Peptides against a protein of PDB entry 6RGO. Designs and how they scored, part 309

Target 1, 392 residues: chain A of PDB entry 6RGO
Amino acid sequence: MALKLLGFNQDATCFSVISSNKGVTIYNCDPFGKCFELEKSTSNDEELDFLVEMLFSTSLIAVVDKTIGASKRKKLKIVNTKRKATICELTFPHEIMDVIMNRKIICVVLKSDQIFVYDISCMKLLRTIDVRGEKLKSTSKFRNSEAVGDIGVRVSLSTDNNSILCYSSYSKSDKENAPLNDIVVFDALKCIQINVLPAVHQSNIVCIACSPDGMLMATASEKGTIIRVFKTIDTENDEPILVNEFRRGSRPSRISEMKFNHDNTLLACVGESDTIHIFALPVTTTEADANEDDTLQQSSHSLSSSINGLQYISKGLANRFGKIIVSKIPTQSQQRHVAYIKIPENAKYRIGFPKDTTNTIHICGEDGNYLVYSIPRNEVGPCTLVKSNTFD

## One batch from the design tools (peptide; made by RFdiffusion4, then SolubleMPNN)

Design b2_p25_8_s1 (from b2_p25_8, 12 letters changed)
Fold by OpenDDE base, seed 1:
Structure b2_p25_8_s1 (fold): chain B 392 residues (1-392), chain A 25 residues (1-25)
Amino acid sequence: as target 1 above (392 residues)
Amino acid sequence: EKPINNVTQEQLDELRKLLEEAEKL
């Protein structure tokens, strides 16, 4: 059967898939099993397409039927899975491209490059963000959205109650073909723009991840070779703080998803490559614990040579992109380990981090595999498979 | 155009109950 992955929920306790025969199925991760099924509304052999966003392990889901020919592409349904009933339905002026939610906020991204921000508790519209802005509205060239198939506004929302929204925006260049290479950080509750990170990549941003606490974000462009991690709120001399720059690979490859773990110590990425990459983030030691004189002998073994190559590239890029103050990544946080998982070629995978086990990653594939891996903490190497299940 | 929102009070009360369950997780 053809499976299409929708992804994990916020805490990786559940994942959702589209089955060509059944429609939408939600699986529980532990104990492993089906927890919800949404039957097909149409008997047609049309390729099913859905957006499904689940609110943690609750019976609350947001659903959009994106199936071709369906007049439902503009409709958001809020569904109680336990009752198998639609609670409410919202109709938008344009096709829904993405839906993201937490306990406080629903964000709906439209094909018009608009983000609708709702208070979930009352389904009241708090803000409409127009990413094209008023100046770009006068150049009424609808980019023929057919040719720009996979390049749209990307969003990520913190899973906490602070509800930090990160979204891609058009560069202020008067060029009709401005890339989506700016990031805006937005307080979704207060409806205030907190920060703007200009030109974080040279090409369109295709993937964004916000940390659970909203303090960090990761970005990747169409090239998918470099991942950048920034502070969301904090600035240095009114300039964005680049915390990390990671190299996924030398060859261009699209990144489809990135996730932080719950303590902001790891960043995982997945996409079109045969490899899930897991990067270590420097633990910001709060200055408080500097008193324990733990003389852990630096076993200075040979991993230093590959990391030094990344530092030289950062100095050259800092001069071409304006004063992105690359906070001098202290040369002492040299212990960036990278873990990896090999996946089948051409298999689409999704990733999630469980809340209680910061060194564990959940993955699921369109091949029907649900896999749990342990992440090595002290070495560069492969992850260890801990648990496996299959689904249909 | 504004989104059409046809939400009843009963629907909001059901939604709030599910959100209260989510805040306990």
Scores: peptide ipSAE 0.513, ipTM 0.920, DockQ to the pose 0.787
Fold by OpenDDE base, seed 3:
Structure b2_p25_8_s1 (fold): chain B 392 residues (1-392), chain A 25 residues (1-25)
Amino acid sequence: as target 1 above (392 residues)
Amino acid sequence: EKPINNVTQEQLDELRKLLEEAEKL
């Protein structure tokens, strides 16, 4: 049967799949089993396509039926899975491309490169973000999504209540084919732009991950060779906004998903390659008050490899020419993965980090495997398989 | 064109109950 993965929820307690015969199925991870099924509305052998966003382990899901021939691609349904009932329906002017949510906010991305930001508690529209801006209103050339592949506005939302929204935006180049290589950081609750990161890659951004707390953001371009990690907020200290640069590989390969773990110590990535890569992030020691006691002297061997190569381009030059030249971290200082998982070639996988176990990763595949891996702490190497289940 | 939002108060009260469940997780 053809499975299509929709992904994990925010805490990796559940994952969603499309089964060609059944429609949407939601699985619980522990104990492993089906927790919800959404039956297909059509008896036809039509290729099923859905968006499903689940709110943690709750009975709340957002659903878009994108099935071929379905007039429903503009409709968002909020569903109570326990009641098997639609709570409400929203109809949009354009096809829905993505839906992301947390406890406070739901964001709806349209084919028009618009982001609709809602307060979920009252379903009130807080903001419409037009990513194309006013200059492109005259060119009714919607990118025919058929000819220019899977290039659209990418979004990521913090899972916390701060509701930091990161999205890809068009560079200010007067070219009709400006790349989606800028990032905007947006407070979705206050409806304010926090930051703009210009030209974070040379090509379109195809994957974004926000940290659970919204303090970090990871980006990957169409090349998928380099992952960059940024601070979302400008700190008053002259610290570089670019905190890490990771090398996934030397060969181009699309990254489909990235996730931070719940304590911001790990970043995982998955895509078209046979390998899930896990990178270690430097622990930002928040100077919590030095109260005395617990002497667990685990020798943090400071891999203080001197990042002497970050040329401090001082704040003064950024204002005049708008090109923050992201100084390429020298190729010698590009960190590799600390851990990896081998996956079948051509199988699409999704990733999630459970809240309670920061060294555990959940993965699921279109091959019908749900797998739990332990991440090694003290060595660079393969992850260890802890649990496995199958689904249809 | 504006999105059409047809939500009743009863639907919002059901939604809020599910959000209160999410805040306990």
Scores: peptide ipSAE 0.511, ipTM 0.919, DockQ to the pose 0.793
Fold by OpenDDE base, seed 5:
Structure b2_p25_8_s1 (fold): chain B 392 residues (1-392), chain A 25 residues (1-25)
Amino acid sequence: as target 1 above (392 residues)
Amino acid sequence: EKPINNVTQEQLDELRKLLEEAEKL
């Protein structure tokens, strides 16, 4: 049967899938098993498409039925899985493209490049973000729905209560075809824009990850060869702080998902390639706690020799148009993965990091595999398979 | 156009209960 992966929840305790015959199914990771099913409402052989966002391991989910007609694609249902009942329904002016939530905020991304930010506790609209802005509305003929490929506004939300929202934005170019290559950092609770990272890639951003604490963000373009990691809030001389530049590969390949682990020490990426890549992030030791445990310094030195090429390139090159271009780290100093997982060719995978085990990664595939891997700490190499389960 | 929100108080009370479960995780 054709499976379609929806993804893991915020702490990788559950994942959701679409089964063509069953509808939406949610699996618990440990103990492994089916915990919820949303049955298909129609007997039609229509290809099922859903958005499902979970709120951790709670019975609260947000669901969008994208299968049947333009009316349902505009409806967000908040569902109690224990009751199998819709708590509330929101209707939007345009098709819902993405939904992301934490304990405080739900963000709804529309095909109109609008982000609706809600206080989840009362379903009150806090903000409507128009990513195109007023100027682009006049010149953008609705790009015919066919020719605008899978390039839309991308979002990521911190899983903590700070509710830092990172989203892709159109560069302020007078060109009709402005790329989605800017990032905006937004405090979703206060409804304040806190940072803007201009031109973080040369092409459209297709993947964003926010760290759980909202302090870091990772970005990848449609080329998927380079991943950039930035500080979200901090700036140096009004310039974005590039913390890391990772090289996934030399060949272009789409990245579909990226995730930070819970302590911001690892970044994983997955996509159309046969390989999940895991990158080590430099641990910012706050100077204060460095005093006592002299013994752990030796293992950090071997990783630090590869880190010595990470000068904080705070100085963007102002282009002839006064825009800061994020300086590229030289290809020789670009960090590679520290770990990897080989996945079947043509299988789509999703990734999640469990909260309690920072060196463990959960993955699930449209091939029906749920896999738990251990990540090597002190060596560059393959991850070790710890557990495997199958689902249908 | 603005989103239409037809949430009752009973629905909000159910939602709040689920959010209180989420804060304990």
Scores: peptide ipSAE 0.522, ipTM 0.922, DockQ to the pose 0.805
Fold by OpenDDE base, seed 2:
Formats: C-alpha cells, structure tokens, sequence
Structure b2_p25_8_s1 (fold): chain B 392 residues (1-392), chain A 25 residues (1-25)
C-alpha cells in the first residue's frame, strides 16, 4: 500500500501516516502500536492527502482533508481521538497549506501566503499575518503563485509555551520574482514581531526549524547545501546572530524537515538524499553556574582545538551589497555532520527527537519502517540502530 | 473574508480539558 508520512509529534512519542486504504493512522512509539485510526470516509480511488498535527501525546489533533476535489481543503477540524469526534471546525477563505501547534497556539498557513494565529484555548483569532500584503507595501507586484506550486510561506513554532513563530517572508527587492528568503521571528502570544533576518539565503527558504525553547532557528533554501542556524531573539548591534553554518552536501538536494533535539545540542536534517545528517551545536554555557567551587578535577580533554577559526572578517565589505547576511563564516569553517543515518533513496523519511534521551533519534519511512537510532557522542560516524518496528 | 468559527461553549469546555492534559506532559 502507498504510505504517506505526516511526521512525528513534538516529543516524538507518536507519528502519523496516511494509508491509501485506511486513511490516517497514528502510531505510538513506545510501546509500538496503533493508538488511533481515522477511517477513509470515501470509497473513491482518489489519492488521500491530509494534514495532521498532534498536540504531544494527547487526544487532540488538528486535521485537514487535502484530497484533490475535496471541498474540505479549506476546513480545519479539531478532533478528540479518544471520542473519535470533531470538537470544532474552522473554514478558511483559501486552501490550507500547513498547520502547526503547541499548548497555547495554533497557526494555519493558507495558499494566499496568510498565517492565521489562534489562541487554542478558545479558538480566538489573535492575528492574521499577510506575508504578501507586507510585500505589496514595497513596489513588488504579486507573483502569480500558480506556476510554482511548491514555493510558499514556511513556518515553524517553538514547542514551549513562549510560542516563538518563525516564518519565511518576501525580500524587499522590487523584482516581481522576489524570493521568500527573509525570516520573521514573531511572538505568537503577544502578537509582536521580535526580529527580521533579511536574505538568509540567495533563493527561497523551503525548510525552517525552531528550537523547542524558541531561542534558535535553522533555515535551508531550495539548494539544500547549506543550513544556517540563527538566534531568534538576540541581536548584535541590531544585526542577526548567525550561530552556525552547516554543509549538508556539495550537490543540491531538497531538505524536507529539520529538527532540534530538546537541549539544543543537535540539529537533524532529512530530505530527498539517501542520508539523514546530524549536526552538533555549541553548548551555550549560561555563565550562571561558574560560582560553585566544587573541585572535581575530571580532566575531560574536550576537543577544544577546532573552534579557533572564527576570524572576524572586517565590517567593510557588508556595506556595498545591500544587507544580505553574507555569512561572515568563511566557507572553510562550514561544519559538517557529526553523525549520519543511511536511508533508502526512494523512501521519504521523517525525524523526531524524544524528550527523555537527547542522544536518540526516531525516524519513520514511507517504506513502513519505524527506527530508533543512538547518536555517537565522542566520534564522527554512523548512528547505531537500537530498535526497529514495521507498520502498514 | 473572516474565517467562519462555529464553536459552542460545550466544545470549548472539551478543548480546555484536553489542553489541561497537555500542560501535565
């Protein structure tokens, strides 16, 4: 049967799939098994397409039936999986492209490049963000969005209660074909724009990940060769802070998903390539714990040597070409993966990080494999398979 | 056009109970 992956929930305790014959199935990761099934309402041989966003391991899901010809592509259903009942239904003016949620906020992305931000506790609309309307205040004409069906507004939301929303926006270029290469950081609770990261890539941003705490974000363009990690809130002299620049590969390959682990020490990346890449992030030592005098001399010879290459290339070249975040990171200092997983070339995979084990990654494939890997701590190498299950 | 939201108070009370479960995780 054709499987389509919808992805993991926020803590990787569950994942959702579409089965062509069954509809939507939610699997529990441990113990492994089916925990919910939404039966196909129609006997038609139409290719099923759904959005399903699950709120952690709860019985709360958001569902959109995106099946072609369905009048339901503009409808968001909030469903109680324990009751198998729709709690509420929202109808939008345009097709729903994406849905993301946490404990406080639900965001709905439309084909119109609008983001509807709701307070989940009362389903009240807090804000409509019009990414095109922000562009139109600059002299740039509407791109006929019909021609390139895959380039739209991308979003990511922090899984914490701070509800930091990162979204792609159009650059201020007067070109009719302005790329979606800006990032806006938005406080979804307060409905305030916190930060703007201009021109973080040369081409459209196709993947965004926010850290669980909302303090970091990762971005990838259509090229998928470089991943950039930024601070979301913090700025240096009103400029965005680039924390890391990672090289996934030399060849262009689409990135479909990125995720941080729960302690912001790892970033995983998956897409159309035969390889899941895992990158190490520098541990931000909060300066606070420097005062406890406890003399435990454990000589951890940490790999201190390689970080010295941050030559501050001088301020002078940034002024002549408009505020492109030219990565001040020399191409030679582009970090590679610290770990990897090989996957079948023809299978789409999704990734998740469990909360309780920072060095474990969950993956699932459209090949029907659910796999748990251990990530090596002290060496660059392959991840070790710990557990495997199959689903249909 | 504004999104149409037809949510009853009973539906909101059910939603709140599920969110209270989520805050314990």
Amino acid sequence: as target 1 above (392 residues)
Amino acid sequence: EKPINNVTQEQLDELRKLLEEAEKL
Scores: peptide ipSAE 0.516, ipTM 0.920, DockQ to the pose 0.779

Design b2_p25_8_s2 (from b2_p25_8, 12 letters changed)
Fold by OpenDDE base, seed 1:
Structure b2_p25_8_s2 (fold): chain B 392 residues (1-392), chain A 25 residues (1-25)
Amino acid sequence: as target 1 above (392 residues)
Amino acid sequence: EKPIDNTTEEELEELRKLLEEAEKL
């Protein structure tokens, strides 16, 4: 059967898939099993496409039928899975490209580069963000959206109640062809812009991840070679703070998804490559634990050589990107451990971090594998497979 | 253009109950 992955929920307790025979299926991770199924509304051999966003482990899902020929591509349905009933139906002026939610907010991204921000508790529209509108004040040319293919506004929302929304925006360059390479940080509850990170990549941003607490964001361009991690809210001299720069690989490869773990110590990425990469983030030691002893000096030598190559690239890029204050990543030897998972070539995978086990990652594949891996903390190397299940 | 919303007050009350379940998780 052809499977298409929709992804994990916020805490990786469930994942959703499209089955060519069944429609939308939601699986529980532990105990492993099917918890919900939405049957096909059409008997046609059309390739099914859906957006499904689940609110944690609840019976609340947001669904968009994106199947070709379906007039439903503009309809958001909120569904109670326990009743199998639609409890809200919103019709938008344009095709829905993405839906993201937490306990407070639903964000709906349209093909028009508009973001509709809703208070989930009453389905009241709080804000319409027009990502083109800031640019269109200068140039009235609707780019034919057909030629842009898979390049559109990307969004990520914090899973906490602070509801920090990160989205890609067009650079203010007078060029008709300005890339989606700016990031806007938005308080979705207060409906205020908090921060703007200009030109965080040279090309269009295709993947964004917000941390669960909204304090960090990760970005990747269409090249997918470099991942940048920024502070969302904090600035230094009104300039964005770059916390981390990670190299996924030397070859261009699209990143489809990134996730932080629940304590902001790990960032995982997956995409078109045969490898899931897991990067260690520097723990911001709160100043309190500076009193523990000097003695663990010796084992630092061997990993330093690979890290030194990244530091030299950062100095050269800082001069070209202008005032991105690359916070001088203190040359403090916080060994950035990197873990990895090998996946089948050409298999699409999705990733999720469980809340209770910060060193565990859940992955699922269009090959019908659900896998749980343990992440090594103190070593660079492969993750260890802990559990495996299959689904159809 | 504004989205068309046909949500009833009964459906909104069902939504509120599901959100109260989500706040307990």
Scores: peptide ipSAE 0.508, ipTM 0.931, DockQ to the pose 0.792
Fold by OpenDDE base, seed 2:
Structure b2_p25_8_s2 (fold): chain B 392 residues (1-392), chain A 25 residues (1-25)
Amino acid sequence: as target 1 above (392 residues)
Amino acid sequence: EKPIDNTTEEELEELRKLLEEAEKL
């Protein structure tokens, strides 16, 4: 039977799958087992497609039936899984492309390149962001929507209560085919734009991850060769702060998902390649704890691995047209993975980081494998398989 | 066009209770 992965929840305690015969199933990770099922309402042999966003380990899910031919592709349902009841139904003017949530906010992305931001507590619309309307008055006719099925607005939301929303926007280009290569950082609670990162890639952004605390974001383009990590809020001289530039590979390969761990020390990526890559982030020591004098001499031999490659990103060449070009980190300073997982070719995988174990990663595959890996410390190498389960 | 919302006040009160469970996690 074909499985389709919907992904992990925010803390990787659960994951959701579509089974062609069963409908939507939610699995608990520990103890491993099926915790919820949304039965298939239709007897038709139609390929099931759903969006399911789960609010942590709660009984609250957002569901969109995206099945082809279904009149439901414009409907968001909020479902109580304990009652198996719909408790909210919103109908949008356009097809829903994505849904993300935290404890405070639901964001709904439409095929129209609109983002609807809701206060989850009362389902009140706080903001409609029109990513197309933010383009200059250039009559960018609707791209004939047929051929470019996968290029749309990408979003990521912080899992904390600060509710930092990162989304891809169109570059300020007079070209009819302006790429989705800008990032906007938005405070979803206050409904204010915090930051704009112009031209973070040369091509459309296809993957975004926000850190759990909303302080970092990772971006990947259609090429998927380079991952860039930025500060979301902080700027230096009104310029975006690029923290890291990672090289996933030399060959183009789509990245489908990226995630930070809960302490912002690791970034994982997965996609069409046979490899999940895990990158180390510099620990941002907040300067605040420098004052407590506690003399414990534990000589942790910091392996001063030659991170001499923090060349201060030279002042972005403000080109003569006032576009901040994110200064290209020299290819020699591009960091590689610190850890990896080999996955089957042609199996789609999803990733999650559990809250309590910062050096553990959860993965699940459309091959029916749920796997827990330990991430190596102090060495570059493969992750170690700790636990495995199967699902159908 | 605005989204159509048909949510009842009883359904909103159920939603609030589920969110109070989420804040304890």
Scores: peptide ipSAE 0.503, ipTM 0.930, DockQ to the pose 0.786
Fold by OpenDDE base, seed 4:
Structure b2_p25_8_s2 (fold): chain B 392 residues (1-392), chain A 25 residues (1-25)
Amino acid sequence: as target 1 above (392 residues)
Amino acid sequence: EKPIDNTTEEELEELRKLLEEAEKL
């Protein structure tokens, strides 16, 4: 059967899939099994397409039917899965491209490059963010979304209550074809812009991940060779703080998804390549006051690789417009993966980090595999398969 | 244009109850 992966929820306790025969199915990860099914409304052999965002392990889901008809593609439904009832229906002026939520907010991304920010508690519209602004509306021929690589606005939201929203924006170049290579950091609750990271890549940003606490953000361009990690809120001398620059590979390959683990120690990426890459982030050792006394020489050969936090103050080559172009970290200083998972060629996979086990990753494939891997701590190498299940 | 919202107060009260469950997770 043709499966299409929708992804994991925020804590990787559930994942959602589209089955051509069944419609939307949500699986629980542990114990493994179906927890919800949304039946196909039509008997037609039409290719199903949906957005489904689940609020953790609750009965609350946001659903968009993208299969057919311009009217359905504009409707967001909030569904109580326990009652199998729609409890909210919002109709937008344009097609919905993405939906993201946490306990406090829902963000709806439209094909018009608008982000609608809602207070989830009352479904009140807090903000409409127009990523194009007024000037760019006139010249944008609607990108025909038929191109398999639709370079739209990308969003990521912190899973905590701080509700830090990171989104890609157009560079302030007067060029009609300005790349989506700026990032805006936005407090979605207060509806304020916190930070702007200009020109974080040379090409369009196609993937963004926010950390669960909203303190870190990872970005990848359409090249997918380099992943950059920034602080979201903190700045040094009004400049963006580049924490890490990771090299996924030498060959271009699209990254479809990135995730931080719950303690911000790992960043995983998946995409069109045969490999999920996992990168280690520098642990900010809070100087726990080493009370002097307990001389227990436990040779914690923790390979605390003293990743000397080379605060490469990325000497942003100020372009002709004073924009900080994040300087390329020298290729020799680019970190590689610490762990990897091999996946079948041409199988799309999604990734999730469970809350309780920071060294475990959940993955699911359009091949019908749900897999749990253990991440090696002390060695660069393959992840170990711990659990496997199949779904249809 | 504003989105069209057809949510009832009864549906909003159901939504609030689901969110109270989510805050316990």
Scores: peptide ipSAE 0.511, ipTM 0.932, DockQ to the pose 0.783
Fold by OpenDDE base, seed 5:
Structure b2_p25_8_s2 (fold): chain B 392 residues (1-392), chain A 25 residues (1-25)
Amino acid sequence: as target 1 above (392 residues)
Amino acid sequence: EKPIDNTTEEELEELRKLLEEAEKL
């Protein structure tokens, strides 16, 4: 049977899948098992497509049925899984492309490049963000939906209550074909733009991850060869702070998902490659606690030799047009993965980091595998398989 | 166009209860 992965929840305690015969299924990770099933409403042999966003391990889910006609694709349902009941129904002017949530905020991304920001507690609309802005509305003939591939506005939301929203935006170029290569950082609670990171890639951004605390953001372009990590809030001389530049590979490959672990020490990426890559982030030791535990310094030195190539590139080359171009770290100083997982080339995988075990990663595949790996911290190498389960 | 919301006060109270469960996690 064809499985389609929807992903893990915020803390990797659950994951959701579409089964062609069953509809949407949610699995609990530990103990492993099916915890919810949303049956297919129609007997038609139509290819099932859903968006499902979970709110941690609660019975609250957001669901969009993308299978049947333009009307359902515009409808967000909030569902109580314990009751199997819809408790909220929002109809949008355009097709829903993505839904993300935390305990405070729901963000709904539309095909119109609009982001609707809601207070989840009352489903009150806080903000409509128009990513194209007013000037681009007049010239945008709706790109015929067929020919311009899966390039839309990408979003990521912090899982904490600070509710930091990172989204891709169109560069201010007078060109009709402006790339989605800017990032906006937005406080979703206060409805304030915090930061703008211009031209973080040369091509469209196709993947974004916000850290759980909202302090870091990772970005990848359609090339998927380089991952960049930025500070979200801080700026040096009005320039974005590039914390890391990671090299996934030499060959182009789409990255479908990236995630930080809960302590911001690791960044994982997955996509069309046979390899999940895990990168180490520099631990910002606040100088204060560095005094006593001399034993951890030896392991930090081996990682620090790879970190010494990361000069904080605080000074972007201001191009003649006042656009900050994030300087590329030289290919020789680009950090590689510290760990990896081999996956089947033809299986799509999703990733999640559990809250309590920062050295553990959960993965699930459209091959029906749920796998738990231990991440090596002291050596560069493969992750160790700890647990495996199958689902259908 | 604005989104259409048909949520009742009873449904909003159910939503609030589910969010209180999420705050305990």
Scores: peptide ipSAE 0.496, ipTM 0.928, DockQ to the pose 0.807

